# Peptides against a protein of PDB entry 4Z63: the designs that were tried, part 2

Target 1, 334 residues: chain A of PDB entry 4Z63
Amino acid sequence: LCLGMNDLTGNIPEDLFHLKRLNLLGIQENRLSGSLSREIRNLSSLVRLDVSWNLFSGEIPDVFDELPQLKFFLGQTNGFIGGIPKSLANSPSLNLLNLRNNSLSGRLMLNCTAMIALNSLDLGTNRFNGRLPENLPDCKRLKNVNLARNTFHGQVPESFKNFESLSYFSLSNSSLANISSALGILQHCKNLTTLVLTLNFHGEALPDDSSLHFEKLKVLVVANCRLTGSMPRWLSSSNELQLLDLSWNRLTGAIPSWIGDFKALFYLDLSNNSFTGEIPKSLTKLESLTSRNISVNEPSPDFPFFMKRNESARALQYNQIFGFPPTIELGHNN

## One batch from the design tools (peptide; aimed at target 1 L199 M307)

Design b1_p8_3_s2 (made by RFdiffusion4, then SolubleMPNN; from b1_p8_3 with H3S Y6T)
Fold by OpenDDE base, seed 1:
Structure b1_p8_3_s2 (fold): chain B 334 residues (1-334), chain A 8 residues (1-8)
Amino acid sequence: as target 1 above (334 residues)
Amino acid sequence: SSSWITTE
């Protein structure tokens, strides 16, 4: 049953929960309000539940133990409060959980040893607090992780050295500290292709340790951190780099010539730094900007990107990395 | 640019 993209209001009729053979319930992009009924437990055949982009409030009901086939739960952009229900945090069937842009709070706790199918997690823009959950690497299929805009004070856990499934990771604006430790840990994530760390590590030095290596890194975003230092030499070994945003930092020195050696680099933002010297001539030879054949069909993160101009301004949303226009932005440097 | 990328 798909009722998305309407002007539906009020609660879900209780009789809808009598549909025991229902595999797909989509009621997204409406004005549905009130609590999400616990009677969703009666939908024992449910594979996909999409309640996103509504006005739901209250706690998410703890009934997911009665939904043994549920693979997809989409609840982004609602008013949900409380924590992740215990039954949801222990779901062995769940592949994707998206609860981005809610009011969920408390410590983030997932039973990763039980969540054997979880491959995508978006909990961005919530009110989770405490530390990053050290057991996330125990979610052995977890590939996509957005935890942006929560209050995860402290450092990236050492256990994330073992996060082999991790491919797409965002921790933007999560009050993280110690960028040197974070990068030193995350370099061990052999499948990591996308790393977003915007609005963390405020005023720290960007490490220029030649021992750092991100072999498969395609997307690096470390914007608006007020980072000091220079263009990191270790980044030159990330030969697959496609997108680099280091804007709104305090980086100094020259833009190195090796920045033009990235064959796939189509988006470069180094604006609002303190770079000096000449623009490298190698940037004029970027193959990705001269050849039209950017492979638009490459795997991308499940979480959206946003281009923010101001903290209060509505951001432009990009659902795919290749949705960004080919860009070289070097403005507002010295 | 007056903008930066995030996932918020």
Scores: peptide ipSAE 0.621, ipTM 0.947, DockQ to the pose 0.750
OpenDDE base, seeds 2, 3, 4, 5: peptide ipSAE 0.618, 0.620, 0.621, 0.608; ipTM 0.945, 0.946, 0.948, 0.943

Design b1_p8_3_s3 (made by RFdiffusion4, then SolubleMPNN; from b1_p8_3, 4 letters changed)
Fold by OpenDDE base, seed 5:
Structure b1_p8_3_s3 (fold): chain B 334 residues (1-334), chain A 8 residues (1-8)
Amino acid sequence: as target 1 above (334 residues)
Amino acid sequence: SSSYVTTE
């Protein structure tokens, strides 16, 4: 049953929960309000539940043990409060959980040992607090993780050295500290292609440790951290780099010539730093900017990117990395 | 003012 993208109001009719053969319920992009009924437990054949972009409130019902086939739960952009229900945090069937842009709170806890199918987790823009869950690497299929705009004070857990499934990681604006530790840990994530760390590590030094290596890194975003230091030499080994944003930091020194050796680099923002010297001539030879053959069919994060101009301005949303225009931004350096 | 990339 697909009723998305309407102007439906009120709550879900109770009789809808008698549809025991229903595999897909999509009611996204409406004005449905009230609590998400516990009676969703009666939808025992449910594979996909999409309640996103509504006005739902209250706690998410703890009934996911009665939904053994549920693979997709999309609840982004609602007013949900409380925690992740225990049954949801233990779901062995769940592949994708998207609860971005809610009011979920407390300590984030997932039973990753039970969540054997979880591949995508989007909990961005919630009110989770405490530390990052140390057991996230136990989610052996978890590739996509958005935890942006929560309050995860402290450091990236040492356990994330073992996060082999991790491909896309967003932690922007999550009150993280110790960038040196974070990068030193995350370099062990052999499948990590996207790393977004914007609005963390305030005033720390960007490490220039040549021992750091991100083999598969395609997207690095560490903007607006007030980071000190220079362009990190370790980044020169990330030969697959496509997007680099280090804007709004306090980085100094020259822009190194190796920045133009990235064959796939189509988006570079180094603006609002303190870089000095000449613009590397190698930037004029970026193959990605001269050739139209950027492979648009590469796997991308499930979470959207945002280009933010000001704190109060609506950010431009980019659902794919390749949605970014080819850019070299070097403005506002001195 | 320049923009920056973030996630939310």
Scores: peptide ipSAE 0.652, ipTM 0.952, DockQ to the pose 0.782
OpenDDE base, seeds 1, 2, 3, 4: peptide ipSAE 0.615, 0.620, 0.610, 0.615; ipTM 0.948, 0.949, 0.946, 0.948

Design b1_p8_4 (made by RFdiffusion4; failed a check: a repeat of another design)
Pose (drawn by RFdiffusion4):
Parts: C-alpha cells; structure tokens; sequence
Structure b1_p8_4 (pose): chain A 334 residues (1-334), chain P 8 residues (1-8)
C-alpha cells in the first residue's frame, strides 16, 4: 500500500490495522498527524514501514516484537518524542533505522547482541544525551552511523576500537571531547572511509602524534572545531584521501609539501585558519586536478553533506561526494 | 573566501 507524496491529513484510520498481510506501507511525505497507534502491532507481516515527512508526535509505540519481519523503519522528519523503544532496540530483523530530525531524547540504548541485522542507523538532529553508547560496536553489521547534531557529551568509547563494520561515521555537532582519544581509537576501525567530526572538540589541539594511521580513509571533515596545532603529518599516509576539510580552525604554520601527494584528492578546504608561509608548489602536481588517468570509486555513505559559506548563509546540499566541485580553497589565511 | 562542510 503506497500513499506517499499526497496531501493527506488526520491520523491513520484504525481500519488500516486490520491488514495482517501488508508487507509494505508507505505513507511518507503527507500531512498526517497524531500518535502512531499501538494497534500497529497488528500488522505482523510488515517488512518496510515508511512514515517519513509527516506531522506525527508522541512516543514511538513499543510494539516491535509484534513486527518480527520489519527490516526498514523510516520515521525521519516527524515530532516523535522519547527514546528508542525497547522492542525496536531488540529487533533482530531491522536492517535500517532512520529516525533523524525528530524530537527524540534521553540516553541512546540499543541491544546490539539483539540487533543482528542492523547495518544502517540514522539518529541525526535529535536530543539524545549522555555518553555515546559503549555497546555500539556490538552491532556486528552496522556499516553506516549518523549521530550528528545530538546532545551527547564525553569521549568516544574505547570499545569503538572494535567497530569492524564501521564505514561511514558522522559525528558533526555532537559535543564530543578529546579529539586525541577519538582519533587514536577510531584509527583502529579498519573499514572507516568517511568520517565527519565537524563542530566537536572545541578549542582542542589537533593531535600531531604520528603513529596515527587511517589506511582506507577517503573523506575527512573536521571543521569549525577551532582546533590548534599544525597540519598533521600522520594524515599523509592515507593514500586514498579524496576530500579533506580542516577549515575554520586555529591551525598554524606552513602548509606542508605532502598535501600535494594525495593522488585521489579533488577537494581541499584549509580556509579560515592561521596558515603562513608560501603556497606549497606540490599543489600544482595534484593528480586528480591535472590529468584524466587517475580513477577511483566515490565513497557511498547514507547521509548527505552540507556546505556553509559563512555563519549566516543557507547551506548547500550534496547527496554524493562527487557532487562537490573540484576545489582548492585556501582563503582567509596568512 | 571560506566555507566548511558538515552533516545532519
């Protein structure tokens, strides 16, 4: 049953909950509102539930043991409150959970021993608080994690050294501390390709510690953290690097020669720092910016990227990394 | 000129 992208109003008629054989319900992008009824436990054949872009509110009903076939739950852009219900946190069938841009709050609690099929999680733009859940690496299939724009505090848990499935990790604007510990831990996640740390670690020093090694790293964004220190040389060993954003920090010293050695780099933003010295001549022999013989695969995280020119400008949206224009941005330095 | 990138 596909009703998406219309102008429908009111709540879901209780009539709908008699459909015990329905495996797909798309009601997304309407004006629907009210609470999402507990009677939804009666729809035991559901595989894909798309409630996104409506006006729903109240708690997400804790009925998800009654929906053992649920694989995709899409609730983004609604007014849902409370945390993740225990039954949803215990669902062994959920591949994907998108609750981004909701009014959700409290501690974030998932039973990752119980969630053996979870491979993608998007909780962005919510009010989840407390520490990042230490058990997240226990979701052995979780590849895509977007926790951006939340109310967490403290450090990245030590157990994140074991997050073997992690590919795309977006932590922007989440009040994270100790970038030194965050980078030392996260370097052990061997599948990490795209990492977004923007608006965290405010005023901290960027670790220069050269034992740090991110081998498969493709996209590194750590911006507007007002970070201090120099261009970190440990980054030169990430040969796959495609997009680097260190902008809006307090970084100083000269821009080193090895920045021109990234063969897949098509986008770099070092703007709005305290960089001095001349421009390194090696930026003239950047391979992705000269010939057409460098070829690589675009990273594919499940989340869009946003770009701001200044603090008051409306943002630009890029659903894919290769949507960024090939750019050298060195402005507002010394 | 300057700008920065983030996610939501």
Amino acid sequence: as target 1 above (334 residues)
Amino acid sequence: SSHWIYTE

Design b1_p8_4_s1 (made by RFdiffusion4, then SolubleMPNN; from b1_p8_4 with H3S Y6T; failed a check: a repeat of another design)
Amino acid sequence: SSSWITTE

Design b1_p8_4_s2 (made by RFdiffusion4, then SolubleMPNN; from b1_p8_4, 3 letters changed)
Fold by OpenDDE base, seed 2:
Structure b1_p8_4_s2 (fold): chain B 334 residues (1-334), chain A 8 residues (1-8)
Amino acid sequence: as target 1 above (334 residues)
Amino acid sequence: SSSWVTTE
């Protein structure tokens, strides 16, 4: 049953939950309100539940043990409160969980040992607090993780050295500390292609450790951290780099010539730093900016990117990396 | 740019 993209209001009719053979329920992009009924438990054949972009409130019902076929739960952009219910946090069938832009709170706890099918997690823009869950790497299929805009304290867990499944990771605006430790840990994530760390590590030094290596890194965003230091030499080994945003930091020194050696680099923002010297001539020869053949068919994160002008402004949403215009921004330097 | 990239 697909009823998305309408102007439906009120609650879900209880009789809808009598549809025991229903595999797909999509009611997204409406004005549905109230609590999500516990009677969803009666939809024992449910594979996909999409309630996103509504006015739902209250706690998410703890009924996911009665939904053994559920692979996709999309609840982004609602008013859900409380935690992730225990049955959802233990779901062996769930592939994708999207609860971005809710009011979920407490400690983030997932039973990753039980969540054997989880490959995508978006919990961005919630009210989770405490530490990052150390057991996330036990989610052996977890590829896409957005935890942005939560109040996590401390450092990236050491256990994330073993996060082999991780490909797309955002921790933007999550009150994280110790960028040196974070990068030192995350470099062990051999499948990591996208790393977004914007609005963390306030005033720390960006490490220039030549031992750091991100072989498959395509997207690095570490904007608005007030980071000190220079362009990190270790980044020069990330030959697949497509997007680099280090804007709104306190980085100094010259822009190195190797920045123009990235064949796939089509978006570069180094603006609002303290860089000095000349613009590298190599930047004028970036193949990605001179050739029309940007491969649009590359795997991308499941979470959207946003271009923000300030913390309160409505951001421009980009669903794909290649949605960003080819850009070189070097403004507001010395 | 007067903007930065994020996922929020």
Scores: peptide ipSAE 0.578, ipTM 0.939, DockQ to the pose 0.720
OpenDDE base, seeds 1, 3, 4, 5: peptide ipSAE 0.575, 0.569, 0.572, 0.562; ipTM 0.941, 0.938, 0.939, 0.936

Design b1_p8_5 (made by RFdiffusion4)
Pose (drawn by RFdiffusion4):
Structure b1_p8_5 (pose): chain A 334 residues (1-334), chain P 8 residues (1-8)
Amino acid sequence: as target 1 above (334 residues)
Amino acid sequence: SHWISSHP
């Protein structure tokens, strides 16, 4: 049953909960509102539930043991409150959970021993607080994590050294501390390709510690953290690097020669720092900016990227990394 | 000058 992208109002008629054979309900992008009824436990054949872009509120009903076939739950852009219900946090069948841009709050609690099919999680733009859940690496299939724009505090848990399935990790604007520990831990996630750390670690020093190694790293964004220190040389060993954003920090010193050695780099933003010295001549032999013989695969995280020119400008949206214009941005330095 | 994030 597909009703998406209309102008429907009111709550879900209780009539709909008699459909015990329905495996797909798309009601997304309407004006629907009210609470999402507990009677939804009666729809035991559901595989894909798309409630996104409506006006729903109240707690997400804790009925998800009654929906053992649920694989996709899409609730983004609603007014849902409370945390993740225990039954949803215990669902062994969920592949994907998208609750982004909701009014959700409290500690974030998932039973990752119980969630053996979870491979993608998007909780962005919510009010989840407390520490990042230490058990997240126990979701052995979780590849894509977007926790951006939340109310967490403290450090990245030590157990994140074991997050073997992690590919795309977006932590922007989440009040994270100790970038030194965050980078030392996260370098052990061997599948990490895209990492977004923007608006965390405010005023901290960027670790220069050269044992740090991110081998498969493709996209590194750590911006507007007001970080100090120099261009970190440990980054030169990430040969796959495509997009680097260190902008709006307090970084100083010269821009080193090895920045021109990234063969897949098509986008770099070092703008709004304290960089001095001349421009390194090696930026003229960047391979992805000269010939057509460099070819690589675009990273594919499940989240869009946003770009802001200044503090008051409306943002630009890029659903894919290769939507960024090939750019050298060195402005507002010394 | 500009900067990138995962949220607007």

Design b1_p8_5_s1 (made by RFdiffusion4, then SolubleMPNN; from b1_p8_5, 6 letters changed)
Fold by OpenDDE base, seed 4:
Structure b1_p8_5_s1 (fold): chain B 334 residues (1-334), chain A 8 residues (1-8)
Amino acid sequence: as target 1 above (334 residues)
Amino acid sequence: PSYVSSVE
C-alpha cells in the first residue's frame, strides 16, 4: 500500500493494521500526526515501512520483534522522541534504518550482534548524546553510517579500527574532538570510500603524518573545522580521490603539485583558507576535468550531501556524489 | 565560499 506524497492528515486508520499480508506500507510525505500505533505489530508480513516526512510524534513503538520480515524502516523527518526501541535495536531482519531528522535522544545503543542484516544506518540530525557506540563494528554488514548532527562528545572509538564493513561514514557536526586520533583509527577501515567530518575538531591541527593511509578514499570532506596546518602529505597516496573539501579552515602553505595527480578528482574545494603561493600547473592536467566522463554508476552513500554557500543560505542537497558539478574552488585564500 | 556537509 503506497499512499505517499499526498496531504493526508490525522492518524493511520486502525483497520489498516488488519492487513496481515501487507509487505509494503508507504505513507511518507503526508501530514500524518500523533503517535505511530503499536498495532503495526499486526502487520506480520511487513518488509518495508515508510512513514518518513510526516508529523508523527511520541516514542517509536517497541513492536519490531513481531515484524520478522521487516527490512526497511524509514521514519526520517518526523517528531519522534525517546530512544531506539529495544526490539528495533535487536532486529535481525532490518537492512536499512533511517530515522534522520527526528528528536530521538539519550545514548545510542544498538545490539549489533543481533542486527546481522543491518547495512545502512541514518540517525543524522537527532538529539543523541554521550559517546559514539563502541560496538558499531559488530554490525558486520554495516556499510553506510550517518550519525551527523548529534552530540557525540569525545573521540572516535578505538574499536572502529575493526570496522571492516564501513564504506560511507558521516559524523558532521557531532562535537567530535581529536582529528589525529580519528584519522589514525579510520585509516584501518579498508572499505572506507567516503568520510565526512565537517564541523568537528574545532581549531585542531590537521595531522601531516606520512604513516596515515586511506587506500580506497574517494570522498574526503573536512570543512568548517578551523583546522590549522598544511595540505596533508598522506592524502597524496589516496589515488582514487574524487571529491576533496577542506574549505573554511585555517590551512596554510602552498597547494602541493600532487593535487593534480588525482586522475578521478573532479571536485576540489580549498576555499576560505590561508593557502599561499601559486596555483599548481598540475591542476590544469586533471584528467577528470579534461577528457573523462566520470562513471556515474559508482556506488554512493545513502545519506545526502549538502552544499552550504553561506551560514544563512539554505543548503543545496545532493543525493549522489556525481551530482556535484566539476569544480575547482580556490577562492578566498589569504 | 561554500562547504560540503552531510547535514542541512
Scores: peptide ipSAE 0.430, ipTM 0.930, DockQ to the pose 0.924
OpenDDE base, seeds 1, 2, 3, 5: peptide ipSAE 0.446, 0.438, 0.428, 0.415; ipTM 0.933, 0.932, 0.928, 0.923; seeds 1, 2 fail the geometry check

Design b1_p8_5_s2 (made by RFdiffusion4, then SolubleMPNN; from b1_p8_5, 5 letters changed)
Fold by OpenDDE base, seed 2:
Structure b1_p8_5_s2 (fold): chain B 334 residues (1-334), chain A 8 residues (1-8)
Amino acid sequence: as target 1 above (334 residues)
Amino acid sequence: PSWVSSVE
């Protein structure tokens, strides 16, 4: 049953939950309100539940043990409160959980040893607090993780050295500390292609440790951290780099010539730093900016990117990396 | 000057 993209209001009719053979329920992009009924438990054949972009409130019902076929739960952009219910946090069938832009709170706890199918997790823009869950790497299929805009105090857990499934990771604006430790840990994530760390590590030094290596890194975003230091030499080994944003920091020194050696680099923002010297001539020879053949068919994160022009501006949403215009921003340097 | 994030 697909009823998305309408002007439906009120609650879900209880009789809808009598549809025991229903595999797909999509009611997204409506004005549905109230609590999500516990009677969803009666939908024992449910594979996909999409309630996103509504006015739902209250706690998410703890009924996911009665939904053994549920692979996709989309509840982004609602008013859900409380935690992740225990049955959802233990779901062996769940592949994708999207609860972005809610009011979920407390400690983030997932039973990753039970969540054997989880490959995508979006919990961005919630009220989760405490530390990052140390057991997240036990989610052995977890590829896409957005935890941005929560209040995760402290450091990236040491256990994330073992996060081999991780490909796309966002922790933007999550009150994280110790960028040196974070990068030192996350370099062990051999599948990591996208790393977004914007609005963390306030005033720390960006490490220039030549021992750091991100072999498959395509997207690095560490903007608006007030980071000190220089362009990190370790980044020169990330030959697949496509997007680099280090804007709104306090980085100093020259822009190195190796920045123009990235064949796939089509978006570079180094603006609003303290860089000095000449613009590298190699930047004028970036193959990605001179050739029309940007491969649009590369795997992307499941979470959107947002470009903010300033702190008060509405962000522009980009659903794909290649939605960014080819850009070189070097403005507001010395 | 702009910056990229994964959040609005």
Scores: peptide ipSAE 0.415, ipTM 0.924, DockQ to the pose 0.928
OpenDDE base, seeds 1, 3, 4, 5: peptide ipSAE 0.412, 0.407, 0.411, 0.405; ipTM 0.923, 0.920, 0.924, 0.920; seed 5 fails the geometry check

Design b1_p8_5_s3 (made by RFdiffusion4, then SolubleMPNN; from b1_p8_5, 4 letters changed)
Fold by OpenDDE base, seed 4:
Structure b1_p8_5_s3 (fold): chain B 334 residues (1-334), chain A 8 residues (1-8)
Amino acid sequence: as target 1 above (334 residues)
Amino acid sequence: SSYISSVE
């Protein structure tokens, strides 16, 4: 049953929960309000539940133990409060959980040893507090993780060295500290292709440690951190780099010539830093900007990117990395 | 100038 993208109001009719053979319930992009009924437990055949972009409030009901086939739960952009229900945090069937842009709070706890199918987690823009959950690497299929815009004070857990499944990771604006530790840990994530760390590490030094290596890194975004230092030499070994945003920092020194050696680099933003010297001539030889049709068919994160012009301006949303235009931004350096 | 984030 798909009723998304309408102006439906009120609650879900109770009789809808009698549909025991229902595999898909999509009621997204409406004005549905009130609590999400616990009677969703009666939908024992449910594979996909999409309640996103509504006015739902209250706690998410703890009934996911009665939904053994549920693979997809989308609840982004609602008013949900409380924590992740225990049955949801233990769901062995769940592949994707999206609860972005809610009012969920408390300590983030998932039973990753039970969540054997979880591959995508979006909990961005919530009120989770405390530290990042150390057991996330136990979610052995978890590839996509957005935890941005929560209050995860402190450092990236040491356990994330073992996060082998991790491919796409965003921690933007999560009050994280110690960028040196974070990069030193996350370099061990052998499948990590996308790393977004914008609005963290306030005023720290970007490490220039030649021992750092991100073999498969395609997307690095560490913008608006007020980071000091220079262009990090370790980044030159990330031969697959496609997008680099280090804008709105306090980086100094020259833009190194090796920045033009990235054959796949199509988006470079180094703007609003304190870089000096000449523009490297090697940038004029970027193959991605001269001759190559970048393959639009590459896997991308499940979480969107946002291009923020000003804090007061509506951010432009990009659902795919290749949605970004080929760009070289070197403006506002001095 | 703009910057990229994964959140609004």
Scores: peptide ipSAE 0.515, ipTM 0.945, DockQ to the pose 0.891
OpenDDE base, seeds 1, 2, 3, 5: peptide ipSAE 0.513, 0.507, 0.514, 0.503; ipTM 0.945, 0.945, 0.945, 0.942; seed 1 fails the geometry check

Design b1_p8_5_s4 (made by RFdiffusion4, then SolubleMPNN; from b1_p8_5, 4 letters changed)
Fold by OpenDDE base, seed 3:
Structure b1_p8_5_s4 (fold): chain B 334 residues (1-334), chain A 8 residues (1-8)
Amino acid sequence: as target 1 above (334 residues)
Amino acid sequence: PSWISSVE
């Protein structure tokens, strides 16, 4: 049953929960309000539940133990409060959980040992506090993780060295500290292609440790951190780099010539730093900017990117990396 | 200049 993108109001009719053979319930992009009924437990055949972009409030009901076929739960952009219910945090069937842009709070706890099918997690823009959950690497299929805009004080856990499934990771604006430790840990994530760390590590030094290596890194975004240092030499070994945003930092020194050796680099933002010297001639030879064939069919994060022009401006949403125009931005350097 | 994030 797909009823998304309407002006439906009120609650879900209770009789809808008698549909025991229902595999898909999509009621996204409406004005549905009140609590999400516990009677969703009666939908024992449910594979996909999409309640996103509504006015739901209260706690998410603890009924996911009665939903053994549920693979997809989308609840982003609602007013949900409380925590992740225990049955949801232990779901062995769940592949994707999206609860972005809610009012969920407390410590983030997932039983990753039980969540054997979880491959995508979006909990961005909530009120989770405490530390990053150290057991996330126990979610052996977890590929896409957005935890951005929560209050995860401290460092990236050392356990994330073992996060082999991790491919797309965002921690933007999550009060993280110690960029040197974070990069030193995350370099062990052999499948990591997208790393977004914007609005963390305020005023720290970007490490220039030549021992750092991100073999499969395609997207690196570490903007608006007030980072000091220079263009890191370790980044030159990331031969698959497609998008680099280091804007709004305090980086100094020259832009190195190796920045033009990235065959796939189509988006470069080094703006609002303190770079000096000449623009490398190698940037004029970037194959991705001269060739028409950008491979549009590459896997992308499940979480959107947002481009902010100003702190007060509405961000532009980009659902795919290749939605960004080919860009070289070097403005506002000293 | 702009910056990229994963959040609104």
Scores: peptide ipSAE 0.464, ipTM 0.935, DockQ to the pose 0.904
OpenDDE base, seeds 1, 2, 4, 5: peptide ipSAE 0.459, 0.460, 0.463, 0.450; ipTM 0.935, 0.935, 0.936, 0.930

Design b1_p8_6 (made by RFdiffusion4; failed a check: a repeat of another design)
Pose (drawn by RFdiffusion4):
Structure b1_p8_6 (pose): chain A 334 residues (1-334), chain P 8 residues (1-8)
Amino acid sequence: as target 1 above (334 residues)
Amino acid sequence: SSHWIYTE
């Protein structure tokens, strides 16, 4: 049953909850509102539930042990409150959970021993607080994590050294501390390709510690953290690097020669720092910016990227990394 | 000029 992208109003008729054989309900992008009824436990054949882009509110009903076939739950852009219900946090069948841009709050609690099929999680633009849940690496299939724009505090848990499935990690604007510990931990996640740390670690020093090694790293964004220190040399060992954004920090010193050694780099933003010295001549032999013989695969995280020109400008949206224009941005330095 | 990138 596909009703998506219409102008429908009111709540879901209780009539709909008699459909025991329905495996797909798309009601997304309407004007629907009210609470999402607890009677939804009666729809035991559901595989894909798309409630996104409506006006729903109230708690998400805790009925999800009644929906053992649920694989995709899409609730993004609604007014849902409370945390993740225990039954949803215990669902062994969920592949994907998208609750981004909701009014959700409290501690974030998932039973990752119980969620053996979870491979993508998007909780962005919510009010989840407390520490990042230490048990997240226990979701052995979780590849894509977007926790951006939340109300967490403290440091990245030590157990994140074991997050073997992690590929795309977005932590922007989440009030994270100790970038030194965050980078030392996260370097042990061998599948990490895209990492977004923007608007965290405010005023901290960027670790220069050269034992740090991110081998498969493709996209590194750590911006507007007002970070201090120099261009970190440990980054030169990430040969796959495609997009680097260190902008809007307090970084100083010269821009080193090895920045021109990244063969897959097509986008770099070092703007709005305190960089001095001349421009390194090696930026003229960047391979992805010269010839057509460098070829690589674009990273594929499940989340869009946003770009701001200044603090008051409307943002630009890029659903894919290769949507960024090939760019050298060195403005507002010394 | 300057700008920066983030996610939501």

Design b1_p8_6_s1 (made by RFdiffusion4, then SolubleMPNN; from b1_p8_6, 3 letters changed; failed a check: a repeat of another design)
Amino acid sequence: SSSWVTTE

Design b1_p8_6_s2 (made by RFdiffusion4, then SolubleMPNN; from b1_p8_6 with H3S Y6T; failed a check: a repeat of another design)
Amino acid sequence: SSSWITTE

